Peptides against a protein of PDB entry 2Q3Z. Designs and how they scored, part 104

Target 1, 272 residues: chain A of PDB entry 2Q3Z
Amino acid sequence: YVLTQQGFIYQGSAKFIKNIPWNFGQFEDGILDICLILLDVNPKFLKNAGRDCSRRSSPVYVGRVVSGMVNCNDDQGVLLGRWDNNYGDGVSPMSWIGSVDILRRWKNHGCQRVKYGQCWVFAAVACTVLRCLGIPTRVVTNYNSAHDQNSNLLIEYFRNEFGEIQGDKSEMIWNFHCWVESWMTRPDLQPGYEGWQALDPTPQEKSEGTYCCGPVPVRAIKEGDLSTKYDAPFVFAEVNADVVDWIQQDDGSVHKSINRSLIVGLKISTKS
Target 2, 254 residues: chain A of PDB entry 2Q3Z as posed
Amino acid sequence: YVLTQQGFIYQGSAKFIKNIPWNFGQFQDGILDICLILLDVNPKFLKNAGRDCSRRSSPVYVGRVGSGMVNCNDDQGVLLGRWDNNYGDGVSPMSWIGSVDILRRWKNHGCQRVKYGQCWVFAAVACTVLRCLGIPTRVVTNYNSAHDSNLLIEYFRNSEMIWNFHCWVESWMTRPDLQPGYEGWQALDPTPQEKSEGTYCCGPVPVRAIKEGDLSTKYDAPFVFAEVNADVVDWIQKSINRSLIVGLKISTKS

## One batch from the design tools (peptide; made by RFdiffusion4, then SolubleMPNN)

Design b2_p17_8_s1 (from b2_p17_8, 6 letters changed)
Fold by OpenDDE base, seed 3:
Structure b2_p17_8_s1 (fold): chain B 272 residues (1-272), chain A 17 residues (1-17)
Amino acid sequence: as target 1 above (272 residues)
Amino acid sequence: SEDDFLAQLPIGSEPEL
């Protein structure tokens, strides 16, 4: 997990699983230096350098910083996300073949955000950075991945009498979503939560005011312990949310229906 | 396009073939 510079990332859909080769390149020249720059431009360092540096021995702290800094939301982070198929003023997310070019572009342009990323690009860059910092990390793909906006563990669709979704799809299910799992101890938690921790660098929801997610023990998600920091309800919902349709009838009545056809969550972890 | 099959999309959004 730390030594592999090349791997595969899973994409597509649950019905049509695809993979692409990816160069993580954590041992390529200058990449470690770029990862250190990433730490030195993070908001916590800029606010109090001594406090930030004193906490860099904690993989929990570093993982959370990296999760926030891989996206450019709220800070001088690496990647700008875009999903509207309008990539003409940058690089299409589908064009990237590795993390190294992204990190080099970011650094070489004065830590300006790189255009553009989607979930696997965010996850792959985070994986590279965490590996550079000595944290065993792998990319994870979840098919039918839920984005719960209101932390109720549900994906709620409002539909008309014809079953058509109405309003803004603030809550949704992705065909796939990628994040990372990092191996670390959790001295900040009760015993037994050491091991794989989920971190999500894709800017989906704010955690403590910043677009970051995790670390949360994979065990906590598996066992349904939603009290476990960080962001257990959100990560739990990504893999376990129930889908509810609120169907408005022609008479103005609303019917609640459990959507059993939309099954959330099919997680694949990489071995490399 | 082949790229549409690799993009992160809302479920049920058919990639334009």
Scores: peptide ipSAE 0.387, ipTM 0.852, DockQ to the pose 0.531
Fold by OpenDDE base, seed 5:
Structure b2_p17_8_s1 (fold): chain B 272 residues (1-272), chain A 17 residues (1-17)
Amino acid sequence: as target 1 above (272 residues)
Amino acid sequence: SEDDFLAQLPIGSEPEL
């Protein structure tokens, strides 16, 4: 994991799985220095440098910092997300072939946010940074990935009698979503939660006031231990949320539709 | 474009061709 500089990222849909080659490039010239700059511009360092530096021996702490700093939300982070197909003032997320150019652009422009990223770009950059810092990391793709915004572990759709979705449509399911898993011990948890930890650098929801996610033990997600820090309910919902379709009738009655065959979550972990 | 098929999209959203 740490030594692999080239890999593949899975994209597309559950029915049409595709992969792209990606250059992680964690050992290319200057990349380590950029990763150290990323740590030195994080809000915790700016608030108290000595305290931040003293905690960098913890992969739990570093993983959480990196997940927050890969996105530019709330800080001088690396990437700006965009999903509306309007990329003319930047680089299309589809055009990236590696993390190195992104990190170099960020640093060379005075830590100005790079336009633009989507989930796999965020995940790939996080993977590069974590590997560069000596944390074994892999990119994970989840097809039919839920984004739970109200922390109820449900994706709810309200439909009229014609099947048209009503309301704000705030909660959604992605065709695919990418995040990273990092190998670390969890001395801050009960025994048995060492191993792969999920981290999500895509700015989906705030965790303790910052757009970051994890680390959370993959084991905790598999076992349904939602009390496990960090962000277990959110990550659990990404892979296991129940989808509920409500049909609203003209009389104001609401009926649960049972005919939706959509299954949330088809997780693929990379081998390297 | 082929690139549209690689975008992260809400399920059921047709790629804007």
Scores: peptide ipSAE 0.382, ipTM 0.846, DockQ to the pose 0.492
Fold by OpenDDE base, seed 1:
Structure b2_p17_8_s1 (fold): chain B 272 residues (1-272), chain A 17 residues (1-17)
Amino acid sequence: as target 1 above (272 residues)
Amino acid sequence: SEDDFLAQLPIGSEPEL
């Protein structure tokens, strides 16, 4: 979790689970220095360096900063996400084999965003950075991963009388999604929430005005404690959202139906 | 390519090769 530089990341779908080898490379030359640069260009440091530095002893604080800085949304972060299969002006997300090249490119180009990443790339880079900073971290994959956009713990589809989905799919279920879990104490919470904390560096939803997510105790998600900071409802929905179909009838009425065929969440945690 | 099947996609979407 800290010492392993090579590992596997799970991808594909629930029906077709695949894995790729990944070089996290947290102990490669210059990588720690790049991680420190990442901290020194974060918006909180730029706003108040003394306050930011005083909080870097907290893995809760650092984890939240890293989740925001691995994506380039709102800041000088590392990666630009792209999902439209148009990667000609950068590197395809599928081409990366490790975090080291990404971090070196970011630093060597004056902290300019690296093109491009998808969920596992964001998660893997975050894993490298957190490990560099001494935080035990692993990449996790969730198959059939929900993206709840309105914090109602539901994935809602509007359907016509024939069952066809209408309009733009704002809410969706990914074939898979990756994030990280980091081991830390939670002195900011009630006792018992120490241990694995979920952090998500993929820019999905804003948390306190920034594209970041977590840390949230894995225990809180398991027990359904949605009051637990940070971002418990969102992370809970990723693994537990119910799917609802709003079916339009010929008379213009709408029928609510629970979709039991679309099961959200199959989490795989790496042990290496 | 086989790598294209590793892309993150909406469930039920075919990989764009």
Scores: peptide ipSAE 0.394, ipTM 0.853, DockQ to the pose 0.470
Fold by OpenDDE base, seed 2:
Structure b2_p17_8_s1 (fold): chain B 272 residues (1-272), chain A 17 residues (1-17)
Amino acid sequence: as target 1 above (272 residues)
Amino acid sequence: SEDDFLAQLPIGSEPEL
């Protein structure tokens, strides 16, 4: 989890699970220095360097900073996400084979955002940075991963009487989504929430005004304790959201139906 | 493209195999 520099990342779909080799490279030359630069350009450091530095001994704090800084949203972060298959002005997310080149490009271009990433690229870079900083971390893939946008733990579809989806799909389910789990104590929580903590660097939703997510205890998600910081409802929904169809009838009546054919969440945790 | 099979996509938007 800390020492392994090469691994696999799971992709594809629940029906067609794929994996790719990935070079995390956390101990390659200059990578630690780049990780330190990442910390030194984070918004909290820029606002109050002394306060930020005093908190870097906390893996909870550092994990949350890294989650925010791996994406370039709201800050001088590493990666710009793109999902529209238009990558001609950058590098296709599918072309990356490791975190090292991404981090080096970011640093060498004056901390300018690297084009482009998708979920596994964000997760892999976060994994590299966290491992480099001595935090045991693994990449996790969740198939049929929900993105709850309204914090109701549901994915809602509006359908006509024929079952056809009406309007723009605001909420969605990804074929897969990747994030990281990091091992840490949680002195900021009640006892028993030490262990694996989910962190999501893909810019999906804002947490406390910044595109970041976690850390949240994997145990809390498993037990359904949505009161635990950070972002427990969002992470819970990624793996457990119910799908609801709102079926509009010709008479204007609306029927609520639970869609049991769309099963959210099939999480695969890596062993290394 | 071969890359389309590795992309993160909304469910139901996957390339037809």
Scores: peptide ipSAE 0.382, ipTM 0.855, DockQ to the pose 0.548

Design b2_p17_8_s2 (from b2_p17_8, 7 letters changed)
Fold by OpenDDE base, seed 3:
Structure b2_p17_8_s2 (fold): chain B 272 residues (1-272), chain A 17 residues (1-17)
Amino acid sequence: as target 1 above (272 residues)
Amino acid sequence: SESDFLAQLPIGSEPEI
């Protein structure tokens, strides 16, 4: 987890699982220095350097900062996400083979956002940074991963009488999604929540006004403790959301149907 | 393309096999 520089990231779909090799490169020359720069350009440091630095001994605090800084939303973060297959003004997310080139590009261009990332790229860069900072971290893939936008633990689709989805999907299920799990103690929580903590650097929803997610104990998600900071409902929904279809009939009536064909969540963790 | 299986996509938008 900390020592492995090479690994695999799982992609594709639940029916067609794929993996790619990835160079995390946490021990390559200059990478630690870039991770320190990432901390020194974060909004909390810029607002109050002394307070930020005093909190860097906490993996909880650092993990949350890294989750926010790996994406370029709200700050001078590393990666710009894009999902529309239009990557001509940057690098296709599918072209990256490791975190090192991304981090070097970011630093060498004056901490300007790198184009482009998708979930596994965000997760892999976060994994590299957290490992550099001495936090045991792994990339996790979840197939049929829900994005709950309204925090109701449901994915809701509006459909016509023919079953066709109407309007823009505010909520969705990804074929796969990647985030990281980091090993840390949670002295800020009740006893028993030490261990793996989920962190999601992909900009999906704002947490406390910033595009970041976690850390949340994997145990809390497994046990359904949605009161546990940070972002337990969102991470819970990624792996456990129910799917609801709101079907409009010809007469204008609306029928609620539980979609049992769309099973959210198939999480796999890497051993490396 | 092989790349289509690597992209993060909404479910149901995956390339046909």
Scores: peptide ipSAE 0.385, ipTM 0.846, DockQ to the pose 0.588
Fold by OpenDDE base, seed 1:
Structure b2_p17_8_s2 (fold): chain B 272 residues (1-272), chain A 17 residues (1-17)
Amino acid sequence: as target 1 above (272 residues)
Amino acid sequence: SESDFLAQLPIGSEPEI
């Protein structure tokens, strides 16, 4: 995991799984220096450098900082996300072939946000940074990935009597979503939560006031321990949310129906 | 384009294959 500079990222849909080659490039010249700059411009360092530096020995702390700093939300982070197909003032997320160019552009432009990223770009950059910092990390793809906005572990759709979805989908299911899993001990948790930890650098929800997610033990998600820090309910919902349809009837009544046709979560972990 | 199938999209917004 730490030693592999090239790999594959899974994309597409559950029905049409695709992969792309990706250059993580964690050992390329200057990349480690850029990763250190990323740490030195993080809000926690700017607030209290001594406290931040004292915590950099913790992969839990560093993982959470990197999750927040790979996106440019709330800080001088690396990437600006965009999903509206309007990329003319930047680089299309689909044009990137590796993390190295992104990180170099970020540094060379005075730590200005790079335009643009989507989930796999965020995940891949986070993977590079974490590997540079000595944390074993892999990119993970989840097909039919839920985004629960209200922490109820449900994806809720409002439908008319004809089954047509009404209004803007606040909650949604992505065709795919990518994040990273990092191997670390969890001395801040009960025994048995060492191993793979999910971290999500895509700006989806705020955790403790910052667009970051994790680390959360993959075991906790698998066992349904939603009390486990950080962000267990959100990550659990990405892979396990139930879909509920609220169907409005002609009389103005609303019927709750469990949608069994929309199955959330098909996780693929990269082996390299 | 083949690139259009690589975008992260809401389910149901995928281009028809």
Scores: peptide ipSAE 0.381, ipTM 0.846, DockQ to the pose 0.564
Fold by OpenDDE base, seed 2:
Structure b2_p17_8_s2 (fold): chain B 272 residues (1-272), chain A 17 residues (1-17)
Amino acid sequence: as target 1 above (272 residues)
Amino acid sequence: SESDFLAQLPIGSEPEI
C-alpha cells in the first residue's frame, strides 16, 4: 500500500468492469514537498498554524484535511470536478495517467485548482498524498454508487403511473464512484474501529461545512453503525441505500414502492 | 469516444454500447 507507486483503478459499470493503470508516484521527486504545501495551505492551518501542526501526528486529522484539500471546493485545493463533458479549457479527467502531473501542475500554478477531475482522479490524488504522508491507502471503486442528498439513506425517484421518472432527479446513482480507504487507529472512537477507514475527496456533500468525507471505519459501515464519525450515514448510503419509487396515480394518490431492480453498491477494494 | 466509457456518469446516462 504505502510503497506501491503503480496500480490499477477500477472504472466502468457493474456490467462492464474496466481498469486503468495509474501512476501514484508518491516517492517521485518533489511530491512530498507538494504534499506538505497542501497541508500548509489548508484552511485549518491558515486559521491557526500552531493548532494545525500539533494535530498532524493524527492520521484521522490528516486524512480529513486531505479529503477536503484534494478538491478545490471552499479552499485552495487541488482539483476542480466536472462531469458535463466540456473540458476544453483544461484537461479531460479521462486523460490523466497519474497523480504526479496533477500535483506538479497545482504547485507550479501557485496552488491554483487543476481542471479537471472526476471521482477516480480525486481518489487517486488523495491516495498519492496519503501514501506520501506514510498512511497506508488504497483506491476503492463502488459500482452503482448512491449519492444521498437528503440524509435519509434512500435514493428516491418520483414516477408517474406508467413508471416514468417525473422532473429532474433530485438524487442519483453513479455508474461507479471511487474513494480511498486508509489504514489507521481510531483513538477517538470505541475500541474495534481501527483498520480501514473510508475517505472521500470527491466534493459530494459538506461535512462540518467543508466538502470532505470521513474518515469512517469500514467496519462501522459493514455493521451499520451510523453513529460513527465521520459521515457514516453518507458512506453507508453510497454502498447500501435503498431505492424507493414514489408512484403518482392520476387520482393524486401516491404509492411507495421499493425498487428491487436497482441494487446499490458493489464495492471493489484493490490489493495494491 | 473511447473516453466516454471511462467517465463517471449517472446510471442510465451511460453511452449505448
Scores: peptide ipSAE 0.371, ipTM 0.843, DockQ to the pose 0.560
Fold by OpenDDE base, seed 5:
Structure b2_p17_8_s2 (fold): chain B 272 residues (1-272), chain A 17 residues (1-17)
Amino acid sequence: as target 1 above (272 residues)
Amino acid sequence: SESDFLAQLPIGSEPEI
């Protein structure tokens, strides 16, 4: 985990699983310095440097900072996300082969956001930074990954009698989503929540006012303990949300469609 | 393109194979 600089990231769909080679490069020249810059430009450091630095001994604190700083939302973070297939003013997310070039570009351009990332790029950069900071980390891929926007643990679709989706698709299911798991103790929680913690650097939802997610114990997600800090309901929904298709008829009646075989969540963890 | 299969996409927006 910490020592492995090269690996694979899983992509594609549940039906067509693919992987790409990725250079994490956490020990390449200058990468540690870039990771320290990332910490020193975070909003908590800018607000109170002494308090921020005193908390960097906590992997819980550092993990949450890194989750927020890998995306450029709300701060001077590393990556701008884009999903509309219009990448002409930057680099296509599909063109990246490692985290090192991204981090170097970010630093060399005065900590300006790098264009562009998608989930695996965010996850891979977070993995590099966390490994560089000595936190054992792996990239995780979840196929049929839910994005719950209203914290109800459901993905709801409203359809007309023809099966056409009505209204704005607020909630969605991704073909795949990537985040990271980091190994740490959780002295801030009850005993038994040590081990792998989920962190999601892709800017999906705000946590305590910032686009960040986690750390949340993987055990808490498996056991359904949604009270566990941080962001347990959101991460739980990514892997376990129930999909509900509502069919609205012309008479105004709403019927639950039972025929959707779409199961949210097929999680693959990397071994290294 | 092979690249289209590597993009993160909403389910149902995947290119038909």
Scores: peptide ipSAE 0.373, ipTM 0.838, DockQ to the pose 0.570

Design b2_p17_8_s3 (from b2_p17_8, 6 letters changed)
Fold by OpenDDE base, seed 2:
Structure b2_p17_8_s3 (fold): chain B 272 residues (1-272), chain A 17 residues (1-17)
Amino acid sequence: as target 1 above (272 residues)
Amino acid sequence: SEDDFLRQLPIGSEPEL
């Protein structure tokens, strides 16, 4: 989880699981220096360098910083996300074969955001950075991954009387989503939450004002402890959200229906 | 040309996977 520089990332759909090879390259020349630059341009460092540096011994702190800095939202982060298939002014997310080129491009262009990433690219870059910083990390893929936008642990679809989704009102389920899990102790929590911690660098929701997510103990998610920092409800919903259909009838009445055909969450944790 | 099977997409969006 620290030493492995080559791996696979799972993609596709729950029905058609695929994987691609990925070069994490955490030990390639200059990558450590780039990771240190990433830390030195983070908003917390810019606000108070001494305080930020004093906290870098904490993998909890560093993990959260990296989660925020891998995306370019709110800061001088690495990647700009794009999902509309219009990549002509950059590099298609599907074209990347490793983290090294992305990080080098970011640094060499004065920490300008690299165009473009999607979830696995964000996760893979985060994995590289965290491994480079000595934090055991793996990429995780979750199929039928929910994006709860209103913090109610539900994915809600609005439907007309014909059962057609009203897209402008519907919440999001991804065919797949990737994030990372990092191994660390959690001295900031009650005993028993050491081990794998979920971190999500894809800009989905703001956590404490920044597009970042985690670390949250995988155990807390498994046990349904939603009080556990950071971002337990959001990560829980990614893998466990219930799907609800709000069906509008012709008379203006609304019927609530639990959608049992859409099963949220099928998580694959890698061994490398 | 991009491989559509590698794209992260909302469930139910085109193309179907």
Scores: peptide ipSAE 0.402, ipTM 0.863, DockQ to the pose 0.538
Fold by OpenDDE base, seed 1:
Structure b2_p17_8_s3 (fold): chain B 272 residues (1-272), chain A 17 residues (1-17)
Amino acid sequence: as target 1 above (272 residues)
Amino acid sequence: SEDDFLRQLPIGSEPEL
């Protein structure tokens, strides 16, 4: 997980699983230096360099910083996300074949955000950075991945009497979503939460005012311990959210229905 | 090159972001 520089990322849909080769390239020339620059331009370092540096021995702290810095939201981070299929002023997310070119572009352009990324690009860059910093990390793909926006562990759809979704969708289910899992101890938690920790660098929701997510123990998610820092409810919902339909009838009444046809979560962890 | 089958999409809909 630290030594492997090449791997595969799973994409597509639950019905049509696909993968692409990816060059993580954590040992390529200059990549470690770029990862150190990433740490030195993070908001916490800029605010208090001594405090930030003193905490870099903690993979929990570093993991959370990296999850925030891989996206350019709120800081001088690496990637700008875009999903509307309009990439003419940058590089299509689907064109990338590795993390090295992305990181080099970011550094060479004065830490300006690279256009563009989607979930697997964010995850792959985070994986490279974390591996560079000596943290065992893998990319994870979750099919039918929920984005819970209001922290109620539900995906809610409002529908008319014909079953058509009404209004703007705030919450949604992705065909797939990617994040990373990193191996670390959790001295800040009760015993038993060491091991794989989920981190999500795709800017979906703010955590403590910044677009970052995790680390949260994979075990806590499996056991439903939503009190576990960081961001357990959000990550839990990505893989376990229930889907609810609010159906408005002709008489103006609203009927609540559990949607059992939309099953959230099919997680695949990479072998390397 | 771009591959449309690699795009992250809302299930059953066009991209919203």
Scores: peptide ipSAE 0.411, ipTM 0.855, DockQ to the pose 0.403
Fold by OpenDDE base, seed 3:
Order: sequence, then structure tokens, then C-alpha cells
Structure b2_p17_8_s3 (fold): chain B 272 residues (1-272), chain A 17 residues (1-17)
Amino acid sequence: as target 1 above (272 residues)
Amino acid sequence: SEDDFLRQLPIGSEPEL
């Protein structure tokens, strides 16, 4: 997990699973230095350098910082996300073959955001950075991955009488989503939550005012302990949300229907 | 295209995967 520089990232759909090769390149020249720059430009360092540096011995703290800094939301982070298939002013997310070029571009352009990323690009860059910093990390893919915006563990669709989705799909299910799992102790939690921790660098929801997610114990998600910091309800929903259709009839009545055809969550963890 | 199978998309959106 720390030593592997080449790997695969799973994409596609639950019915059509595909993978791409990815060069994480955590030991390539200058990459560690770029990871240190990433830490030194984070908002917490800029606000209080001494406090930030004193906490860098904690993989919990560092993991959360990296989750926030891999995306450019709210800070001088690495990647700008884009999903509308219009990438003409940058690099298509589908064109990347490794983390090294992304990190080098970011650094070489004065820590200016790199265009563009999607979930697997964010996850892969986070994986590289965390591995550079000595934190065992792997990329994971979740098919039919829910994006819960209001922390109610539901994906809610508003539909007309014909079953057509109405309005803006704020809450949705991705064909796939990628994030990382990092191995660390959790001295900030009750005993038993050491091990794999989920971190999500894709800017989906704000956590404590910043687009970051985790770390949250994978065990807590599996056991349904949603009180566990950080962001347990959000990560739980990604893999376990229930889908509800609110069907509006022509007479103005609304019918609640549980959508049993949309099964959220099929998580694949990488071996390296 | 091959890219359609690689990009992240809302389920139920075209193209179907």
C-alpha cells in the first residue's frame, strides 16, 4: 500500500466493471517535496503554522488536511472538478494516467488548480500524497454511490405522475465513485476503531466548512455507528442510502414510494 | 465512446452503462 507505485483504478458501472492502470508515483523525484508544499499552503498552516506543524504527526489530522487540499475548493488545492464533459480549457479527467503529472503541474504553476478531475483522479492524487507521507492508503471504488446532501441517509427524487425526475438533482447516485482508505490508529476515538479509515477528496459536501471528508473508520460505517467522526453519515449514505421517490400527481397529491430497484453501494477495495 | 464508460455519471443518464 505504501510501496506500490503502479496500480489499477476501477471505473464503469456495477454491470460493466472496468479498470485503468494508474501511476501513483509516490517515490518519483520531487513528489515528496510537492506533498510538503501541499501541507504548507493549507488554510490551517496559513492561519497558524505552529499549530498545524505540531499536528502533522497525527495521520488523522494529515489525512483530513489532504482530503481538503486535493480539491481546490476553499483553498489553493490541487484539482478542479468538472463533470459536464466540457474540458476544452484543460485536460480531460479521462486523459490522466498518473498522479505525478498532476502534482508537478500544480506545483509548477504556483499551486494553481489543475483542470480537470473527477472522483478517481481526486482519489488517486490523495492516495499518492498520503503514501508519500507514510500513510498506507488504497483507492476504493463504490458502484451506485449515493451523494446525500442533507445528511438524512436518503436519496430523494421528486417525480411527476409519469415518473420523470423534476427539478435539479441535488441528491443523486453516481454510476461509480472513488475515494481512499488509509490505515491509521484513532486515539481520538473509543478503542476498536483503528484500521482502515475512509477519506473522500472529491468536493461533494462541506465538513466543518471545508470540502473535505473523513477520516472515518470503515468499521464504524459497517457497524452503523454514525456518531463517529468524521462525516460518518455522509460516508454511510454513499454505500447504504435508501432511495425514496416523491411522486406528485396531477391533483397535487404526493405519494412516497421506496425505490427498491436502485440499490446503493457496491464497494471494491484494491489489493495494492 | 470509451470515455463514456470511464467518466463519472449519474445513474440513469445517457449513455446507459
Scores: peptide ipSAE 0.425, ipTM 0.868, DockQ to the pose 0.569
Fold by OpenDDE base, seed 5:
Structure b2_p17_8_s3 (fold): chain B 272 residues (1-272), chain A 17 residues (1-17)
Amino acid sequence: as target 1 above (272 residues)
Amino acid sequence: SEDDFLRQLPIGSEPEL
């Protein structure tokens, strides 16, 4: 989780699970220096360097900073996400084979955002950075991963009497989504929440005004403790959201139906 | 393409295998 530089990332769908080899490369030349630059360009450092540096002994603090800085939203972060299959002005997310080239490109271009990433690329880069900073970290893949946008723990579809989806699909379920889990103590929480903490660097929702997510204890998600900082409801929904169809009938009545064919969440944690 | 099978996609937009 700290020493391994090569690993696998799971992709595909719940029905067709695939994996790719990935070079995390946290000990390759210059990577530690790039990780330190990442910390030194974060908004908290730019606002108050002394305060930011004084908190870098906390893996909770550092994890949250890294989750925000791996994406370029709101800051000078590493990666720009893109999902529309138009990658001609950059590198296809599917072309990356490791974190090292991404981090080097970012640094060498004056901390300009690298085009492009998707979930596993964000997760893999975060994994590299966190491992480089001495935090045990693994990539996690969740199949049928929900993106709850309104914090109600549901994925809601509006349908006509024929079952056809009406309106926009703002809320959605990904075929797969990747994030990281990092091992740390949680002195900021009640006893028993030490261990694996979920962190999500893919820019999905804002947390305290920044596109970042976590750390949240995996135990809290498992036990349904949604009061636990950070971002427990969002991470819980990724793996446990219920899917609801609102079916409008010809008479104008609306029927609520639980969609049992769409099962959210099949989480796979890596061992390396 | 092979890349299509590796893309993160909304459920229902997945390429057929």
Scores: peptide ipSAE 0.426, ipTM 0.871, DockQ to the pose 0.557

